# Ledger of designs, part 70: peptides against a protein of PDB entry 2AUS

Target 1, 323 residues: chain A of PDB entry 2AUS
Amino acid sequence: ADIKREVIVKDDKAETNPKWGFPPDKRPIELHIQYGVINLDKPPGPTSHEVVAWIKRILNLEKAGHGGTLDPKVSGVLPVALERATRVVQALLPAGKEYVALMHLHGDVPEDKIRAVMKEFEGEIIQRPPLRSAVKRRLRTRKVYYIEILEIDGRDVLFRVGVEAGTYIRSLIHHIGLALGVGAHMAELRRTRSGPFKEDETLVTLHDLVDYYHFWKEDGIEEYIRKAIQPMEKAVEHLPKIWIKDSAVAAVAHGANLTVPGIVKLNAGIKKGDLVAIMTLKDELVALGKAMMSTQEMIERSKGIAVDVEKVFMPRDWYPKLW

## One batch from the design tools (peptide; made by RFdiffusion4, then SolubleMPNN)

Design b2_p14_6_s1 (from b2_p14_6, 8 letters changed)
Fold by OpenDDE base, seed 4:
Structure b2_p14_6_s1 (fold): chain B 323 residues (1-323), chain A 14 residues (1-14)
Amino acid sequence: as target 1 above (323 residues)
Amino acid sequence: MDRVRERAEALRAR
């Protein structure tokens, strides 16, 4: 998610009408909620589905979805996309994750050996998904991006770990314990990151949501609930982006594929088959789609389908039909 | 033992 992508400008003269659309910072509170994502601090105990059901009840919502399951005992960052934003979670499922884990060793191991062996688990690892996972139990590779040991206290090892989506920290800890020769288990796990969502000032509890909804409904104070809900555009911050002309927005919002002439600017390094976010010049999410061209092809070509539009988010009426 | 648990718990309580 922290990859700064270069922005290549194709049309430096492209302007946007300030009267069209609803930029993420200018949405009325009801519209902000309809296109919102909560950076929820999931408590330990409930399932991710129970927590989503509670948020729906607290905020009086018809629809919501989460950006990737946390086990009941696991706390921390659970992005919950609301209402019309519910399907933006598809951008978060493949996103990298960070955790803080407490590993308990089943024997005494010198600290130097713990550090050395844990460093060997950075990179590609082979995992078999657990029985309770929604995925087929096939052996698969996963990336461990980094392991940072925070503290070692006897048999207890506190560490931060950055991983590819669908890496099982419990399985990682089991394999570390085997490599140490004493065995280990996962005592604690907290998710500290899910793609662009982190432990920051946007992280809110279920209790905060109850209070903030009350302040809005009973006291007329919308400020807290507004801050507790992120715009859906936050959930695509980690994706490569393509910014389009105002004249192309309504067509894409109607489900038309993005063609090359509609592109104003785009991120470098888009490959054919990548999930991309189609944005307005006001950084509003229009749609998610599959890149049908590379960045280079989108620069060099004058015509053709740049993005196969898979999911529209923007309402059809935010921008006028200019065709 | 208490410090790693306290840090893990302090990370839960954030």
Scores: peptide ipSAE 0.019, ipTM 0.649, DockQ to the pose 0.245
Fold by OpenDDE base, seed 3:
Formats: structure tokens, sequence, C-alpha cells
Structure b2_p14_6_s1 (fold): chain B 323 residues (1-323), chain A 14 residues (1-14)
């Protein structure tokens, strides 16, 4: 998520009408909620689905969805997309995750050996999904981006781990324990990151949401609930972006595919088949789609389908039809 | 550093 992508400009003269759309920073509170994502600190105990149901009750919402299941015992970063933003969780499912884990070893191992073996688990690992997962139990590769040992206290190893989506930390710890020759289990797990969502000032509890909703409804104070909810555009910060002309926005909002003439600027390094975010020049999320061209093809070609539009988020009326 | 230590201590206090 922290990778600054280069922005290639195709049309440096493209302007946007300030009267059209609703930029993320200019949404009225009700509209901000309708297009919101909560960076929830999920407590240990409840399921991710129970927590989503509680948020819906607290905030009086019809729809919400989460950016990737945390097990009941697992705490930390659970992005919860609200109302019209609910479908943006699709952008978060494939996003990298970070955890802090406590591994308990079943025997004594010298610290130097723990450090050496855990470093060997950086890179590609082979995993088998758990029996309880909705995923087919085929052997699959997963990336471990980094392992940072925070503390070693006898048989207890506290570590930070960055992983590819759908890496099972419990399985990683089991394999580390086997490689150490003593065995190990996951004692504790906290998710500290889910794509662009991390443990920062945007992280809120269920208690915070109760209080902040009360301050808004009973005291007329919007500030707290506004800060507690991130714009849906936050949930796509880690995706490659394509920015489009005002004249193309309404067509894409109606579900038309993005064609090359509609592109004003785009990120470098888009490949055919990538999930991309289609944005306005005011950084509003119009849609998610599949890139049908590379960045280079989108620059060099004068025509053709650039993005197959899969999911529209923007209402059809925010921008005028200019066709 | 302090917030990671406070988190490790809050994990130990359980």
Amino acid sequence: as target 1 above (323 residues)
Amino acid sequence: MDRVRERAEALRAR
C-alpha cells in the first residue's frame, strides 16, 4: 500500500467542473457514511460477521461488509465498508496483510537458531488451507514479505509478519515449529494491517462508534463520527488508478467500459488483468474494473477498451451525461 | 518503540 506509483499524464489540459460530483472531503455527513469505510479495531471474541452486524445496528445501516475475515479470537484491523461502499471490500480481499503473532514453542531452542530459521520463512512458502476454510484444500504458494522478531522470551516468540492475502499465520507458525524440531502453536494473533488500513489515528473501537454516533444524533456534533469513517476511496489507495475525463464519468457510472479516449492520467505498471480503480479528476471512486490493456498500451493506443468495468460505486447523477 | 512495548505488555497482562 505504501508503494508510490508513478502517474503518467495523457491530457495535461483536462479540467474538472467543481460543481460536479462529491469529492471525499466535501461529502455531507449522511453521504460520507453512505460511502464510508470504518477502520475497526475488532475485539477478540466475536466473529467478523457479528461485529459487522453490531456496526449496522449502532449506525442504523441497511448494508455493510468486511475487508477480510478475522477469526473470533483474532483482534485488530478489520475494514468495514458501509452501505453503498459495501462492495469496495473486493479491493481489500487480495491486499497484503500484516500481523503481530505470539508463537509458543513446545521445547527449548537457542535464540540464534530461532532467528535463523524464521528468516528462512521469508519468501515463498507452501501452505494447505485449513479444513474449516471455504477455500479448496490444494497446496498453494504464498508470499511472506517479511518477518520481524520483536521479542524472544524463552519459548515465546513475538513477531511481526507481512504476508500475501490468504496466508494462514497458524500454519506458518506450525511449519516454523517443525523446522525448529520442537513444534509450535499460535498463542495470540492481532492483525495490524489490511492493505491501506493500519493501526493509526483512524482505528476505532465499537465503543467509540457508539459514543460518536450519540454525539452526532443527540448533541449535533458531527466531527467525531466524520473522523471515525474513512471515505471509500481509502479502500482503493493500494490499487493502480486510472483518472478519467468528466465526460467519461457518467458513462462508466452507467456501467459502460472505459475506453482509451476517456483517460486523462494513469499509474505506471498496470498489466492486463490487474484490478484497477477508475477515479475522477477529484479523486472520487467511479468504479472497479479489470485492465484490458497495459499502461503502455493505454498510452500508445488511440482507441479500444482500457478497463472492463465490473463494479460501479458512483451514482449515475453525480456527473452529467455528455453523450 | 513505546506503543509496541505497551502492546506487548497489554498482551502479557491477559
Scores: peptide ipSAE 0.017, ipTM 0.641, DockQ to the pose 0.155
Fold by OpenDDE base, seed 1:
Structure b2_p14_6_s1 (fold): chain B 323 residues (1-323), chain A 14 residues (1-14)
Amino acid sequence: as target 1 above (323 residues)
Amino acid sequence: MDRVRERAEALRAR
């Protein structure tokens, strides 16, 4: 999520009509909710599915989905995409995650040895998914991006860990314990980040959502519920972006593939097969799709399919048909 | 023993 991507401008004269679309900052509250994502602080106890069902009841919603399962006992950052934004979670599932974990060692180990061995687990690790996962139990590689030891108190090790999506922290701790020679288990786990969503001012509880919805519905105060819901565009901040002409927006919103002439600007480093966000010049999410060209091919070519559009989010009527 | 748990719990209470 923290990779700054260069922006390459292909058409420096492209303008956008301020009368078309609904930029994230200009959405009426009802429309903001329809295209919203909550950065939920999931409590320990309930399943991620139960929490999504509670949010749907609290906010009177038909649909919602979460940006990656947290186990019942795990708390912290659970992105919950609402209504028309529900499918934006597909951008969050493959995103990197950060956790704070408490590891309990089954024997005494010198602190220097704990630090040395945990540092060796930065990089590629081999994991087998747990029996209770929806994933087939095949051996797979996963990346540990960083391990930061926060505190060591005898047999208890508190650490921050950044990991590739679908890394099992419980399995990581088990392997660390084996490498230390004493064994270990995961005592506690909190997720502190899921892609662009982190522990910040946007993190809200289920209680906050109850109160904020009440203030809106009973008192007419929309400020709190507006701040508690992020625009769906937040859920794609970590993706490579392609910005398109106003004349291309309605075609893509109707499910047409993005062709090279529609591109105004794009991120560097797009590869064929990458998940990309198609944006308006007002930073509105039009669609998610699969890149059919690299960034370089999208610059050099005058024609062809740049993006295979997999999921449209923008309504068909926000921009005029100009074809 | 309690300090690491208290710190993990304090991370949950934010």
Scores: peptide ipSAE 0.018, ipTM 0.647, DockQ to the pose 0.250
Fold by OpenDDE base, seed 2:
Structure b2_p14_6_s1 (fold): chain B 323 residues (1-323), chain A 14 residues (1-14)
Amino acid sequence: as target 1 above (323 residues)
Amino acid sequence: MDRVRERAEALRAR
């Protein structure tokens, strides 16, 4: 997610009309909520589905969805996409995740051995999903991007871990315990990152949302609820982007595939089959789609389908029909 | 025992 993607400009003369669309930072509060994502601090106890249902009640919403299940006992970063943004969670499901975990060892192990063995779990690991997961129980490889040991106190090991989506930290800890020869279990788990969402000033509680909604509805103060909700474009920051000309926006918003002549600029390193975000020149999310070409093919070709549009977010009327 | 739990709890209180 932290890879700075180069931006290749295909049309350096492309301008955008300031009268068209609704840039993320300029949406009226009701529209901001309709295209919002909350960086929720999920409390321990409730399911991720119960928390989403509470947010819908607190904010008087028809629809919401979360960017990846946290177990009931797990706290921390749960992105919750609202209303018309609800389906942006599909961009967050494949995103990398970070956790802080407390591992309890079932025997005494020298600190140097703990450090050495945990470092061997950086890279590719074989996992089987737990019985309680909605995921098919097939053996699969997962990436552990990093393990940072924060503290060792006897049999208790506090560590930060960056992982590929759908890595089970409970299973990782079990295998670390086996490799140490004493066994281990997960005593505690907090998610500190889900793609572009992390523990920062945007992290809010359910209590904060109750108060901030009250301040808006009863006191007329929109500032707090506006800051508590991120624009849906935040949920796609970690994706490769393709920026399109104003004359292509309405067609894509109607569900037309993006063709090569519509591209103004794009990120380097797009491969065929990648999930990409189609953006306006004002950084508004138009749609998510599957790349049908590489970045290089999108540069070299004069025509063809660049992106198969899978999910439209932008309303059809934000940009004029120019065809 | 108390310090790692206290630090894990302090990570929840942020």
Scores: peptide ipSAE 0.018, ipTM 0.650, DockQ to the pose 0.256

Design b2_p14_6_s2 (from b2_p14_6, 8 letters changed)
Fold by OpenDDE base, seed 5:
Structure b2_p14_6_s2 (fold): chain B 323 residues (1-323), chain A 14 residues (1-14)
Amino acid sequence: as target 1 above (323 residues)
Amino acid sequence: SDRVGERVRALEAR
């Protein structure tokens, strides 16, 4: 998710009107909530769906959705998109994940052998989805980006692992146990990252949300609830971006496809078929869409459909209709 | 309790 993407400028003379739109840092509190994402510390015990239902009750919301299921017993980073931002979770589902896991070995293994064998599981692994997943139980390849052993205490191995979306840590631990020759099981699991959401100052509990909502509604203090909710733009930080002219914003907000003349700047390395975020020059999320051209084609061509717009987030009235 | 989170925080504080 931390791939620095080069920004290529197509139109260096393009200006933006400061009176149009609502930049992520300048939304009134009610509007900030309507376009918000909570970096929730999910407690162990409840399902991800129960937690989303509780957030809706706490914050008096009609709609919310989560950025990828955590099992009931799994704690940690659960992005919860609110109200008008609910559909931004589609950007988080394919994002990389990090976990800290406690593996319990079923026999004694020398520490050097544990370290050597776990290092062999970095890279491509073959997995079978568990019975409880809604995914077809076909064998599939997944990437393990890194394994970092934090602690070895006899038969208990604490480790950090970065993985491709939909990698099952329980299955990984089972295969490590087989490779060690003694067997193993997952004792505990916490998710420490989901794309751009990590364990940082933005991580909040359900109790924090109760208190912060109370401070706002009863005491008139907005500061805490404002900090507890991230702008929806946070949920697309890991995507390739295309920044558009003010004159193109209202058309895209009405569901029109982005054409090449509307592009001011864009990230390098966009491929045809990629999920991209369409942004204003004030870094507001207009829409998500499918790239119909590469970055190079978007630079070289004077016309054509650059992005097939799939999901509009921006209201139609934030920018004037200039067509 | 989030025992994994507690253990991680205890290791990062060393």
Scores: peptide ipSAE 0.019, ipTM 0.642, DockQ to the pose 0.884
Fold by OpenDDE base, seed 2:
Structure b2_p14_6_s2 (fold): chain B 323 residues (1-323), chain A 14 residues (1-14)
Amino acid sequence: as target 1 above (323 residues)
Amino acid sequence: SDRVGERVRALEAR
């Protein structure tokens, strides 16, 4: 998610009409909520689904979805996409995750050995999904991007870990404990990052949402609830982007595939089969789709299907039909 | 108690 992608400009003369669309920063509060994502601090205890159901009740919403399950006992970053943004969670499911974990060792191990062995778990690891997972229990590789030891207190090891989506920290800790020769278990776990969502000023509790909704509905104060909800575009910040002409927006919003002539600018390093975000020149999310070309092919070709459009978010009427 | 969250906050405040 932290990889700055180069932006390649294909059409340097492309302009956008300021009267069309609703940029993320210019949405009325009701529209902002309809296209919102909450960076929720999930409490320990409830399931991720129970928390989503509570948010729907608190905010009087018809639909919501979460950006990747946290176990009941696990706290921290749970992105919750609202209403018309609900399907943007598809962009967050494959995103990298960060956790802070407390590992308890079942024996005494020198600190130098703990540090050495935990460093060996950076890179590719083999995991099997737990029985409670809806995922098929096949052995699979997962990437551990980094392990940062924060504190060692006797048998308690506090560490930060960046991982590929669907890495099981409980299983990682079990394997570290085996490699240390004493065994270990996961005492506590908090998720500190889910793709572009992290522990920052955007992180809010369920109590904050109750209070902020009351301030809006009873006191007429929109500021707090507006700040508590991120635009849906936040949920695609980590994806490769393709920016399109105003003349292409309405067609894509109707579910038409993006063709090469509609491209104004794009990120470098797009591969065929990648999930990409189709954006307006005002950084509005139009759709998610599958890249049918590489970045290089999208530059070199004059025609063809660049993106197979899978999920449309933008309403059909925000931009005029120019076809 | 969110002991992990408290400990993270205590480390980030240093």
Scores: peptide ipSAE 0.012, ipTM 0.563, DockQ to the pose 0.787
Fold by OpenDDE base, seed 4:
Structure b2_p14_6_s2 (fold): chain B 323 residues (1-323), chain A 14 residues (1-14)
Amino acid sequence: as target 1 above (323 residues)
Amino acid sequence: SDRVGERVRALEAR
């Protein structure tokens, strides 16, 4: 999520009609909810599925989905995509995660040794999925991007950790404990980030959602529920983007693949096979798709399929059909 | 955890 991607302009004369579409900041409240993602502070106790079911009840929604399971005992950042945005969670599943963990050591270890050994776990680690995982228990590599020790109190080590999606912090702590020679277990875990979603002013509780929905429905005050729900475009901020001409939007919204002539600007560093977000010039999410070309090929070529469109989000009527 | 679930259930019973 923190990777600033360069924007390459291919067509500097491309304009957008202000009458077409619904930019993320211009959606009526009902439409904002239909294309929304909640940055939920998941409480410890319930499953991520139970919490999604509660949000659907609180907000009177037909469908919702979460951006990556938190175990029942784990609290913190759970992105919940609403209604027409529900499928945007597929962009969040592969996104990096951050956690704050409390590790309890099973013996006394000098602080200098704790710090040295934990630093060695930055980089590639080998993990076996837990027994409770629906995933086949094959050994796999995962990236640990960083470990920041926050506090050491005797046998208790509080640390922040940035990890690749599907890294098991419990398994990491077990391996750290083995490397220290005394053993360790995970006492507490909180998720502090899921891709672009973090602990910030957008983080809301289930209690906040109850109160904010009530203020909207009974008092007519939409401000709180509007702020509590992020536009679905937030859930794709970490993806490479391709911005398209107004004339290409309706075709992509109908499920047509994006061709090279439709591109106005794009991020640098797109590779063939990457998940990309197709955006309007008003930063509206049209679709997610698979890049069929690199950034360089999309610049150099005059024709061809740039993106294989996998998931359309934008309604077909937001932009006129110009073909 | 129980308090939020109880409050959600109390709103459904309304």
Scores: peptide ipSAE 0.007, ipTM 0.531, DockQ to the pose 0.062; fails the geometry check
Fold by OpenDDE base, seed 1:
Structure b2_p14_6_s2 (fold): chain B 323 residues (1-323), chain A 14 residues (1-14)
Amino acid sequence: as target 1 above (323 residues)
Amino acid sequence: SDRVGERVRALEAR
């Protein structure tokens, strides 16, 4: 989520009609919920699926989905996409994750050696998925972006770790323990980040959601439940973006592919095959799709399919048909 | 401030 992306303007004269669409900040509370994502603090104990089922009950929702499974014993950042936003989780599944882990060593190791060996695990590591994972048990490379040792207390090592999606921290700790020569296991794990979702003022508990829903339904106070739910656009902040003309929005909302003439501005560094977010000039998410061109090709070409539209989020009626 | 260690410890204490 920390990748700064340059914005290239292709059409500097493109204007947007303020009467069309519903910008994230202007959605009525019911519409905000329909296009919402909760940054949930998942408690230890329940499965991610049980927690999603509870949120659906608490908020009286038909649909919801989570932005990447946390094991029952694992707490922390679980993005839960609501209703019409449910499919936005596909943007979060491949996103980087941060954890804080407690590693317990099975023998005494000098602190200098612990620090030296853990630093060697920054970069590419070979992992085998656990037996209990729905993933085929093939050896695969994963990136460890950083390891920050927070505390060393005898045999207990508290550390922060940034990892590529689908890195198993339990397996990482096992390999660190082998490299230290004494063995180790994962005592505790908390997820502190999932792409754009982190431990901040937007992080809410299940209890908070119960109280905030009550304040809205019984007391008519929408402020708390509005704050507890992020707009679905938050879930795509880490993706490369393409902003489109008002005249292209309704076509894309009907499932038409984005063509080059519809582009107003775009992020630099888009490659063919990248997952991209198609946005309005008011920063509304229209759709997710696969880039069929690079950024450079989208600038240089006058025509062609820029994005193969995979998932539409915007309602078909928010913008007029201008074709 | 080890706010993260405090949060991990606060999860152990629940």
Scores: peptide ipSAE 0.012, ipTM 0.524, DockQ to the pose 0.142

